# Designs tried in a protein design run: peptides against a protein of PDB entry 3VA4. Part 36

Target 1, 107 residues: chain A of PDB entry 3VA4
Amino acid sequence: EPIGQLRLFSGTHGPERDFPLYLGKNVVGRSPDCSVALPFPSISKQHAVIEISAWNKAPILQDCGSLNGTQIVKPPRVLPPGVSHRLRDQELILFADFPCQYHRLDV

## One batch from the design tools (peptide; aimed at target 1 R30 S44 K45 D97)

Design b2_p25_3_s3 (made by RFdiffusion4, then SolubleMPNN; from b2_p25_3, 19 letters changed)
Fold by OpenDDE base, seed 2:
Structure b2_p25_3_s3 (fold): chain B 107 residues (1-107), chain A 25 residues (1-25)
Amino acid sequence: as target 1 above (107 residues)
Amino acid sequence: SAAEALERERRRLAELDDAREAARA
């Protein structure tokens, strides 16, 4: 069962989409086999990873050396590749230029 | 159009990304 969720906000690409996040590594990328598959050219095949070690611990977001980067919105910050960022509930993230939001699920 | 140009550029960048990934492998 999912213990988190990544929301992709609606935009020119289409409507809002919600991606479940599970224990372990949730890969964000253009590759269709990614946990969070974002089939957009500006997204790297293996763009980033959200790792959840436990349901009661904040997930760790890492950029995987993506071409167009991963950013935290508030305050604006580009994540250096491979550097762990502890996600807060309701955190707003940009994968390339796609705005997303992480939130915990009550499980 | 500008939108079409943007899409073409994004596709180009994706190709560059693929090349980078290949280089890192």
Scores: peptide ipSAE 0.322, ipTM 0.785, DockQ to the pose 0.920
OpenDDE base, seeds 1, 3, 4, 5: peptide ipSAE 0.285, 0.311, 0.312, 0.302; ipTM 0.759, 0.779, 0.775, 0.771

Design b2_p25_3_s4 (made by RFdiffusion4, then SolubleMPNN; from b2_p25_3, 18 letters changed)
Fold by OpenDDE base, seed 4:
Structure b2_p25_3_s4 (fold): chain B 107 residues (1-107), chain A 25 residues (1-25)
Amino acid sequence: as target 1 above (107 residues)
Amino acid sequence: SAAAEAARRAEEAARLDEERERLAA
């Protein structure tokens, strides 16, 4: 069962999409085999990773050296590659210029 | 910038989603 959810907001690219997040590594990227597949040219094949541990349900977000970056919206911060960021519930994230929101699920 | 615009869109979308969820409850 999913531990969290990543919501891609609707936009010019299309409608809103929700991606389940599971224990372990959830790769965000353009590649179709990514857990969070964002098939857009500005997204790197392996853009970022959201890792959820069994002992800590709060996900850790890391940029994987993406071309167009990963950013936290509030407070604003660009994530340097490989630097861990602990996600808070309802946190807003930019993968390149694609707005997303993390939601912690009640499990 | 593209990032600044995306950030504003994110906050707006999040607020709208919260409102929809409140109405659906």
Scores: peptide ipSAE 0.456, ipTM 0.840, DockQ to the pose 0.026
OpenDDE base, seeds 1, 2, 3, 5: peptide ipSAE 0.454, 0.450, 0.451, 0.443; ipTM 0.838, 0.838, 0.837, 0.837

Design b2_p25_4 (made by RFdiffusion4)
Pose (drawn by RFdiffusion4):
Structure b2_p25_4 (pose): chain A 107 residues (1-107), chain P 25 residues (1-25)
Amino acid sequence: as target 1 above (107 residues)
Amino acid sequence: ADEEYAKELGAELKEFIEANNLFVP
């Protein structure tokens, strides 16, 4: 069962898309093979990874050297490539120009 | 309000990316 959710907000691309997040590696990228496939040209083919060790542990987000970056929206931050960031519930993230929100699920 | 703020930031980034042709082949 999914233990988290990545909400890609509505936009020019259409209504909101929700992606389940599971234990282990959840790769965010443009490739259809990615666990979280965001099929937009500005997204890197392997853009970021959300690693989840347990349902009761904070996911770790890392940028994989993406072209257009990964940012934390609030507080505003750029995530340097390869640096771990613990995701908080409801935290807003930008992958390139695409805003998303992480939600922890229950349990 | 925070979701709309994130969309506004995304719009600014979209313009920057398109102006600089920063697309992954």

Design b2_p25_4_s1 (made by RFdiffusion4, then SolubleMPNN; from b2_p25_4, 13 letters changed)
Fold by OpenDDE base, seed 5:
Structure b2_p25_4_s1 (fold): chain B 107 residues (1-107), chain A 25 residues (1-25)
Amino acid sequence: as target 1 above (107 residues)
Amino acid sequence: SDVEEALKLGEKLREEILAQNRFYP
């Protein structure tokens, strides 16, 4: 069962998409086998990873050395590659030019 | 709102990516 959800907001690419997040590593990237598959040319094949170690712990986000980066909106920060960022509920994230929002599911 | 801020930042980054031709084939 999913522990969280990542929402990709609608835009020129198309409508809103919701991706379930599970225990373990949820890879964000352009590759079709990624848990969060973002098939866009500005996204790296393996762009970032959201790791959830337990249902009651905040997920950890890391950029994987992506070309166009991973950013937190508030407070604004570009994530250095490989540096752990603990996600807050309702956190707004940009993978390259694609704004997303994480929220925890009540399970 | 914070969501609006995120959307605006996305548009800004899109322009930068386009200007630098930072795309994968």
Scores: peptide ipSAE 0.823, ipTM 0.974, DockQ to the pose 0.865
OpenDDE base, seeds 1, 2, 3, 4: peptide ipSAE 0.819, 0.822, 0.822, 0.819; ipTM 0.973, 0.974, 0.974, 0.973

Design b2_p25_4_s2 (made by RFdiffusion4, then SolubleMPNN; from b2_p25_4, 16 letters changed)
Fold by OpenDDE base, seed 5:
Structure b2_p25_4_s2 (fold): chain B 107 residues (1-107), chain A 25 residues (1-25)
Amino acid sequence: as target 1 above (107 residues)
Amino acid sequence: SMVEEALKIGEELRKEILAKKRFYP
């Protein structure tokens, strides 16, 4: 059972895609081996990681030293590489220039 | 829209990413 979900909004790249998030490390990146595979050239092979330690704890987002960065939309903020950011439910995230949204699943 | 707003904000923040790259390779 997934504990959370990362939604990639629709755009010129194609339709909306939803990625399940599980306990442990969910790697976001261009590599097809990533839990959240975003096969776009502006995304780093291993771009970021969303770590979920427990179902009742907020996930932690970290940029992995990506080329084009990871940003929080509100309030606007660029995440320094390796710095932990506790995700809020419904949080809007930019991986490079790709808008995404995290939401918690009730399981 | 929400997505359009996010993209606009992202464009503004992109310059900050470039500026900080000297500190975070």
Scores: peptide ipSAE 0.184, ipTM 0.755, DockQ to the pose 0.231
OpenDDE base, seeds 1, 2, 3, 4: peptide ipSAE 0.132, 0.146, 0.163, 0.136; ipTM 0.716, 0.727, 0.736, 0.719; seed 4 fails the geometry check

Design b2_p25_4_s3 (made by RFdiffusion4, then SolubleMPNN; from b2_p25_4, 15 letters changed)
Fold by OpenDDE base, seed 5:
Structure b2_p25_4_s3 (fold): chain B 107 residues (1-107), chain A 25 residues (1-25)
Amino acid sequence: as target 1 above (107 residues)
Amino acid sequence: SMVQEALELGAKKREEIEAQKRYYP
């Protein structure tokens, strides 16, 4: 069962999409086999990873050395590659030019 | 709102990406 959810907001690319997040590594990227598949040319094949070690722990987000980066909206910060960022509930994230929101599911 | 701020930041980032042609084939 999913532990969290990543929402991709609607935009010029199309409608809103919701991606379930599970225990372990949830890869965000352009490759179709990614847990969070964002098939857009500005997204790296393996762009970032959201790792969830336990249901009661905050997920860890890391950029994987992506071309167009990963940013936290508030407080604003571009994530250096490989540096761990602990996600807060309802946190807003940009993968390249795509704004997303993480939220924890009550399970 | 924070969501609106995120959307605006995304639009700004898109302009930067387009200007630099930072797209994969």
Scores: peptide ipSAE 0.807, ipTM 0.971, DockQ to the pose 0.891
OpenDDE base, seeds 1, 2, 3, 4: peptide ipSAE 0.803, 0.806, 0.807, 0.804; ipTM 0.970, 0.971, 0.971, 0.971

Design b2_p25_4_s4 (made by RFdiffusion4, then SolubleMPNN; from b2_p25_4, 14 letters changed)
Fold by OpenDDE base, seed 5:
Structure b2_p25_4_s4 (fold): chain B 107 residues (1-107), chain A 25 residues (1-25)
Amino acid sequence: as target 1 above (107 residues)
Amino acid sequence: SLEEEALKIGEEKRKEILANNLLYP
């Protein structure tokens, strides 16, 4: 059962997409076996990871040393590789040039 | 809105990526 959701906003790539997030590591990347598969050439094969340790705790986002980086929109921040960022509900995230939004599911 | 700001930042990042050819084959 998913605990959270990551929404990829619509853009030139197409319509919006919703990805379920589960307990454990949810890898964001271009590789097709990623939990959040973003099959775009600006995205690293393993770009970032959203780790959820418990259902009642905020997820932790880490960039995995991606080529084009991971950014938080507000407050603005480029995430250094491997540095933990605690995601807030409704957090806006850029994976390379792709804006996304995390939100917690009511479970 | 914050969504609009995110979209704008994404577009700016896209231009940067394309200009520098920071794309995987």
Scores: peptide ipSAE 0.782, ipTM 0.966, DockQ to the pose 0.913
OpenDDE base, seeds 1, 2, 3, 4: peptide ipSAE 0.773, 0.782, 0.782, 0.777; ipTM 0.965, 0.966, 0.966, 0.966

Design b2_p25_5 (made by RFdiffusion4)
Pose (drawn by RFdiffusion4):
Structure b2_p25_5 (pose): chain A 107 residues (1-107), chain P 25 residues (1-25)
Amino acid sequence: as target 1 above (107 residues)
Amino acid sequence: AELATLEERLEEAEESLAYFEERLA
């Protein structure tokens, strides 16, 4: 069962798309092979990874050296490539110009 | 292998630039 959710907000691309997050590595990228496939040209083919060790542990987000970056929306931050960031419930993230929101599920 | 990686990165950068040009237009 999914233990988290990544909500890609509605935009020029259409309505919101929700992606389940599972234990283990959840790769965010453009490639259709990615666990979270955001099929938009500005997204890197392997853009970021969300790693989840357990349902009761905070996911770790890392940028994989993406072209257009990964940012934390609030507080505003750029995530340097390879630096781990613990995701908080409801935290807003940008992958390139695409805003998303992480939600922890229950349980 | 190094050349293939550079060519793939360049294609990616070109696709990204075209995307942002279309959005600006």

Design b2_p25_5_s1 (made by RFdiffusion4, then SolubleMPNN; from b2_p25_5, 21 letters changed)
Fold by OpenDDE base, seed 4:
Structure b2_p25_5_s1 (fold): chain B 107 residues (1-107), chain A 25 residues (1-25)
Amino acid sequence: as target 1 above (107 residues)
Amino acid sequence: SVAEALRRLEEERRLAEEYYRKLAE
């Protein structure tokens, strides 16, 4: 079962979408094979990764050297490629121009 | 309540949008 959720807020691209996050690597990217598939030109094929470990269910977010970057909204911070960022519950993330939110599920 | 949850989501959405708009400027 999913450990977390990544919500893509609604926008010009369409309605809100929720993506389940599981143990292991959850790849965010334009490629349809990604766990979090964001089929938008400004998203890299493999844009970022959210990794969740069994012994530490707090997700680790890394940008994968994306073209248009990954940013934390509050406080504002651009994530350098390959640098680990521990996600907090309800944290807001920008993948390129797309606002998302991480939600920890009670499981 | 559901109403409160929606308000929080809308605020969070606004904050995210505001941020990326500033990035685009």
Scores: peptide ipSAE 0.053, ipTM 0.590, DockQ to the pose 0.028
OpenDDE base, seeds 1, 2, 3, 5: peptide ipSAE 0.023, 0.022, 0.018, 0.023; ipTM 0.577, 0.515, 0.509, 0.515; seed 5 fails the geometry check

Design b2_p25_5_s2 (made by RFdiffusion4, then SolubleMPNN; from b2_p25_5, 17 letters changed)
Fold by OpenDDE base, seed 5:
Structure b2_p25_5_s2 (fold): chain B 107 residues (1-107), chain A 25 residues (1-25)
Amino acid sequence: as target 1 above (107 residues)
Amino acid sequence: SAAARAAELAAEREAAAAYYAEKAA
């Protein structure tokens, strides 16, 4: 059962999509075997990782040295590769220029 | 909406993506 959800907002790329997040490492990337597969050329094969260690702990987001970066929207912040960022509920994230939102599932 | 705000900021943050591209080159 998923612990969280990552929503990719609709845009020129297509409609909105929701991705379940589980305990452990949830890899965000262009590769089809990623937990959060974003099949867009500006996304790195392994772009970032969202790690959830427990249901009652905030997930940790890390950029994996992506070409086009990972950013927090508000307040604006570019995440250096490998630096841990604790995700808040309803956090807005940019993977390259793709806007996403994390939210904790009520389980 | 959150989606609208995120989309607007995404368009303004291309410079950040360009920074990473330049760094990797």
Scores: peptide ipSAE 0.085, ipTM 0.675, DockQ to the pose 0.081
OpenDDE base, seeds 1, 2, 3, 4: peptide ipSAE 0.027, 0.030, 0.035, 0.069; ipTM 0.575, 0.556, 0.586, 0.668

Design b2_p25_5_s3 (made by RFdiffusion4, then SolubleMPNN; from b2_p25_5, 15 letters changed)
Fold by OpenDDE base, seed 4:
Structure b2_p25_5_s3 (fold): chain B 107 residues (1-107), chain A 25 residues (1-25)
Amino acid sequence: as target 1 above (107 residues)
Amino acid sequence: SAAAAEEERREEEARAAAYYAEKAA
């Protein structure tokens, strides 16, 4: 069952899409086998990872050494590769230039 | 309400876009 959701906002790329997030590692990337598949050229094949543990439902976001980076919007912060960031509910994230939002599900 | 939620989403998108624009400038 999904523990969270990552929303990709609508834009020039197309309509809004919601991706379920599960316990364990949810890889964000251009590769179609990623849990959060963002099939856009500016997204790295394996761009970032959102990990949700059983004991801590707050996801940990890490950039995986992506070409175009992972950023937190508020407060503004570029995530260095491998640095853990604890996601807050409703937090806005930029994967490259794609704005997303994390949403904690009621489970 | 649905309307309020949609407005909030639009504001969030705008905020994210503005941030990116600032970084890209």
Scores: peptide ipSAE 0.038, ipTM 0.602, DockQ to the pose 0.028
OpenDDE base, seeds 1, 2, 3, 5: peptide ipSAE 0.034, 0.025, 0.027, 0.023; ipTM 0.600, 0.545, 0.576, 0.531

Design b2_p25_5_s4 (made by RFdiffusion4, then SolubleMPNN; from b2_p25_5, 15 letters changed)
Fold by OpenDDE base, seed 2:
Structure b2_p25_5_s4 (fold): chain B 107 residues (1-107), chain A 25 residues (1-25)
Amino acid sequence: as target 1 above (107 residues)
Amino acid sequence: SAAAAEEARRREEEEARAYYAELAA
């Protein structure tokens, strides 16, 4: 069952979408094989990864060397490729310019 | 309570939407 959720807020790309996140690696990318498939040109085929090692641990976000970057919104910063960032519940994330939010699910 | 937690989550999501709307403006 899902441990978390990544919400893509509505925008010019379309309506809001929710993606379940599971234990292990949840790849964010343009490729349809990604757990979080964002089929947009500005998203890299494998853009980032959200790894959840346990239900009671904060997920780790890593940019995979994406073209247009992965950013934490508050405070704003671009994540260096391959550097682990521990996600807070309700963390605001930009994949390229796509506005997202991570939140934990009750499990 | 579970209901209270859900309400809090909804509120935070609304705040996020508002924040992103401001950024896009």
Scores: peptide ipSAE 0.572, ipTM 0.886, DockQ to the pose 0.024
OpenDDE base, seeds 1, 3, 4, 5: peptide ipSAE 0.567, 0.568, 0.540, 0.572; ipTM 0.884, 0.883, 0.872, 0.886

Design b2_p25_6 (made by RFdiffusion4)
Pose (drawn by RFdiffusion4):
Structure b2_p25_6 (pose): chain A 107 residues (1-107), chain P 25 residues (1-25)
Amino acid sequence: as target 1 above (107 residues)
Amino acid sequence: DDLRTALQDLDAALDDLRTALQDLD
């Protein structure tokens, strides 16, 4: 069962898309093979990873050296490539110009 | 809107090239 959710907000690309997040590596990228496939040209083929060790542990987000970056929306931050960031419930993230929101699920 | 699409397509091309070069190394 999914233990988290990545919400891609509605936009020019259409209505919101929700992607389940599971234990283990959840790769965010443009490739259809990615666990979270965001099939938009500005997204890197392997853009970021959300690693989840347990349902009761904070996911760790890292940028994988993406071209257009990964940012935390609030507080505003750029995530340097390879640096771990612990995701908080409801935290807003940008992958390139695409805003998303992480939600922890229950349980 | 056209310019933005073109730049976003360029981003995809650059990312593909960079990935191909990294695989070659």

Design b2_p25_6_s1 (made by RFdiffusion4, then SolubleMPNN; from b2_p25_6, 20 letters changed)
Fold by OpenDDE base, seed 3:
Structure b2_p25_6_s1 (fold): chain B 107 residues (1-107), chain A 25 residues (1-25)
Amino acid sequence: as target 1 above (107 residues)
Amino acid sequence: SAAAEARALELARLDEERERRRRAE
């Protein structure tokens, strides 16, 4: 069962979508085989990765050298490729221009 | 909403970057 969730907020692309996150690497990208598949032109095929090592540890977010970037919203920060960012519960993230939110699940 | 906050903060950041570029010209 999932131990985290990534929420894609609603927008011009359509309604809100929730993606389950599991132990290991959860790839965010345009490719349909990504754990978090965002089928939008501005998203790189392999855009970013959320790695979860344990249920009681904060996930690590890394940009994979995406074209349009990965950003933490508050406080604002553009993530350099390959640099680890420890996600906080309820963290707001921009993949390109798509606002998302990480949520820790209680399991 | 969280979505609105994310969008607003991104817009503010973009405005700041544009302003910095204008001042550097």
Scores: peptide ipSAE 0.185, ipTM 0.662, DockQ to the pose 0.038
OpenDDE base, seeds 1, 2, 4, 5: peptide ipSAE 0.115, 0.106, 0.112, 0.137; ipTM 0.630, 0.643, 0.631, 0.657

Design b2_p25_6_s2 (made by RFdiffusion4, then SolubleMPNN; from b2_p25_6, 20 letters changed)
Fold by OpenDDE base, seed 4:
Structure b2_p25_6_s2 (fold): chain B 107 residues (1-107), chain A 25 residues (1-25)
Amino acid sequence: as target 1 above (107 residues)
Amino acid sequence: SAAARAEAEQRAREDEAREAARAAA
C-alpha cells in the first residue's frame, strides 16, 4: 500500500490527479514509466525523485538536474540538483510551474 | 515563478476547505 500521495492540482493541463508514493524511489518525470508521470513538455523525462525508506517515512525530494527546476513553495526555495529536501506533510512543490502537494498517508 | 507559488497556496487552501466540508457532512 502507498506510504504517501502526491497530488497534482487541476489546471489548464487537466483535472486533479493523485499519485501514490511507495517505499523506494518514486521518479517524477515526463517519461511514461515514471511513478509520477507528468506528460508535459516543460517536465524533464526524469525530473525529480521522491525517495521513501522504511526506517524514515518522511520522503526525500531531489531534483535530478531538470531543465525547468523543482521548487519548494513555502518558504520559497529552488532545489539545486541532487540536494536532499525532506518533505513535510502538506508540503507544496512546483515541478516546473506545476503545483503539487505531498500528503502523508496514515499507514 | 511567484505566480505559480501563489497559485499553489491558493489551491491548497481550497483543497483543505473541500476536505473539511466532506468530513463535516
Scores: peptide ipSAE 0.478, ipTM 0.821, DockQ to the pose 0.023
OpenDDE base, seeds 1, 2, 3, 5: peptide ipSAE 0.475, 0.448, 0.431, 0.449; ipTM 0.817, 0.806, 0.797, 0.807

Design b2_p25_6_s3 (made by RFdiffusion4, then SolubleMPNN; from b2_p25_6, 18 letters changed)
Fold by OpenDDE base, seed 5:
Structure b2_p25_6_s3 (fold): chain B 107 residues (1-107), chain A 25 residues (1-25)
Amino acid sequence: as target 1 above (107 residues)
Amino acid sequence: AAAAEAAARAAAAEDEAREAAAALA
């Protein structure tokens, strides 16, 4: 059962997409086997990871040394590779130039 | 009212994220 959701907002790439997030590591990347598969050239094959250790704990986002980076929108911040960022509910995230939002599911 | 506020917040969040993305260009 999903613990959270990552929403990719609509854009020139196409419509909005929602990705379920589960306990453990949810890899964000261009590779089709990623939990959050973003099949775009500017996304690294393994771009970032969202790790959820428990349903009642905030997920941790880490950039995996991506080419085009991972950024938090508010407050603006580029995530250094491998540095843990605790995700807040409704957090706005940029993977490269793709705007996304994390939210916790009430399960 | 709560639904309307939620919708407004969602729209604002999307716009904020889109604006941030555009600033990378």
Scores: peptide ipSAE 0.548, ipTM 0.861, DockQ to the pose 0.026
OpenDDE base, seeds 1, 2, 3, 4: peptide ipSAE 0.534, 0.546, 0.538, 0.539; ipTM 0.857, 0.860, 0.854, 0.860

Design b2_p25_7 (made by RFdiffusion4)
Pose (drawn by RFdiffusion4):
Structure b2_p25_7 (pose): chain A 107 residues (1-107), chain P 25 residues (1-25)
Amino acid sequence: as target 1 above (107 residues)
Amino acid sequence: TPAEDEAHAKALGAELAPFVTDVPD
């Protein structure tokens, strides 16, 4: 069962898309093979990873050296490539120009 | 509010859109 959710907000691409997040590595990228496939040209083929060790542990987000970056929306931050960031529930993230929100599920 | 936060994140994304580069295939 999913233990988290990545919400890609509605936009020029259409209505909101929701992606389940599971224990283990959840790769965010453009490739259809990615756990979270965001099939937009500004997204890197392997853009970022959300690693989840347990349902009761904070996911770790890392940028995988993406071209257009990964940012935390609030507080505003750029995530340097390879630096771990613990995700908080409801945290807003930008992958390139695409805003998303992480939600922790229950349980 | 949550709705304002989502709207703010969308505005930031729109502002970034002219400055992003397509990743080559």

Design b2_p25_7_s1 (made by RFdiffusion4, then SolubleMPNN; from b2_p25_7, 14 letters changed)
Fold by OpenDDE base, seed 2:
Structure b2_p25_7_s1 (fold): chain B 107 residues (1-107), chain A 25 residues (1-25)
Amino acid sequence: as target 1 above (107 residues)
Amino acid sequence: SMEEEIAEAIAIGEALRPTVKDVPE
């Protein structure tokens, strides 16, 4: 069962989407096989990864060397490739130009 | 508020849109 959720907010690209996040590595990217598949031109095939090592640990977000970057909204920060960022509940993230929100699920 | 922060995130995305590039296949 999912331990977290990544919400892609609605926009000109389409409606809001909620992606379940599981234990292990949840790849965010344009490739259809990604756990969080964002089929948009500005998203790299393998853009970032959200790794959840345990249900009681904060997920770790890493940019995978994406072209258009991954950044945290508050505080503003562009994530250097491969550098671990511990996600807070309700964390707002931009994958390229797409705003998303991480949410921890009660499981 | 969370609502305001979400609005901010959306606004930032909109601002970034003209600057991002299509990723080559």
Scores: peptide ipSAE 0.822, ipTM 0.971, DockQ to the pose 0.946
OpenDDE base, seeds 1, 3, 4, 5: peptide ipSAE 0.815, 0.821, 0.815, 0.822; ipTM 0.970, 0.971, 0.969, 0.971

Design b2_p25_7_s2 (made by RFdiffusion4, then SolubleMPNN; from b2_p25_7, 12 letters changed)
Fold by OpenDDE base, seed 5:
Structure b2_p25_7_s2 (fold): chain B 107 residues (1-107), chain A 25 residues (1-25)
Amino acid sequence: as target 1 above (107 residues)
Amino acid sequence: SMADEIAEAIELGRQLAPSVRDVPD
């Protein structure tokens, strides 16, 4: 069962989408094989990764050298490629120009 | 509030949209 969730907010691209996150690496990217598939031109094929090593540990977000970057909204920060960022519950993230939110699930 | 923060995130995305580039295949 999923340990977390990534929500893509609605916008001009379409309606809101929720993606389940599991133990291990959850790749965010434009490629359809990604766990979090964001099929938009501004998203790199493999844009970022959310790694969950255990249910009781904060997930780690890393940008994978994406063209248009990955940002944390609060506090504002552009993530350097490959640098680990511990996700807080309800954390707001921008993958390129697409706002998302991470949420821990009660499991 | 969280609602305000979400609004900020959405606004930030809107601001970034004109400057992002299509990723080459």
Scores: peptide ipSAE 0.809, ipTM 0.971, DockQ to the pose 0.939
OpenDDE base, seeds 1, 2, 3, 4: peptide ipSAE 0.799, 0.807, 0.808, 0.799; ipTM 0.969, 0.970, 0.970, 0.969

Design b2_p25_7_s3 (made by RFdiffusion4, then SolubleMPNN; from b2_p25_7, 13 letters changed)
Fold by OpenDDE base, seed 5:
Structure b2_p25_7_s3 (fold): chain B 107 residues (1-107), chain A 25 residues (1-25)
Amino acid sequence: as target 1 above (107 residues)
Amino acid sequence: SAAAEIAEAIALGEALRPHVRDVPE
């Protein structure tokens, strides 16, 4: 079962979408093969990765060298490519211009 | 508040749209 969830907020692109996150690497990107597929032109084919090593450990977010970047909203920060960021529950993230939220699920 | 932070995230995305590029690869 999923350990986490990534929510893409609604916008001009369409309605809100929820993506389940599992143990291992959850790739965020425009490629339809990604665990979190964001089919938008500003999203890199492999944009970022959310790695979950255990149900009781905080996931790690890394930008994969995306063109338009990955940002943490609060406090504001652009993630350097390949640098690990430990996700907090309810963390707000922008992949390029698309705002998302990470949520830890009860397992 | 949680709702206010979500609003900030959405606003930031809208502010970034004019500055992002279509990804060629």
Scores: peptide ipSAE 0.800, ipTM 0.967, DockQ to the pose 0.894
OpenDDE base, seeds 1, 2, 3, 4: peptide ipSAE 0.793, 0.799, 0.799, 0.794; ipTM 0.966, 0.967, 0.967, 0.966

Design b2_p25_7_s4 (made by RFdiffusion4, then SolubleMPNN; from b2_p25_7, 12 letters changed)
Fold by OpenDDE base, seed 3:
Structure b2_p25_7_s4 (fold): chain B 107 residues (1-107), chain A 25 residues (1-25)
Amino acid sequence: as target 1 above (107 residues)
Amino acid sequence: SAAEERAEAIALGEALAPSVKPVPE
């Protein structure tokens, strides 16, 4: 069962989409085999990773050296490649120009 | 407000859109 969820907000690309997050590494990227597949030109094939080590621990977000970057919305900051960022519930994230929100599920 | 935060995220994405580049295969 999923431990978390990443919601891609609606936009010009289309409607809102929800992606389940599981224990382990959840790769965010343009490649269709990614856990969070974002099939958009501005997204790197392997853009970022959300690692969840346990259901009761905050996930770790890392940019994988993406071309257009990964940012935290509030407060605004670009994540340096490979540097761990602990996600808070309801955290707002930008993968390139695509706004998303992480949500911890009740498990 | 959740609605306000969502709007803020969307606005930031729209602001970044003009500067992002297509990622080559």
Scores: peptide ipSAE 0.794, ipTM 0.966, DockQ to the pose 0.974
OpenDDE base, seeds 1, 2, 4, 5: peptide ipSAE 0.785, 0.793, 0.785, 0.792; ipTM 0.965, 0.966, 0.965, 0.966

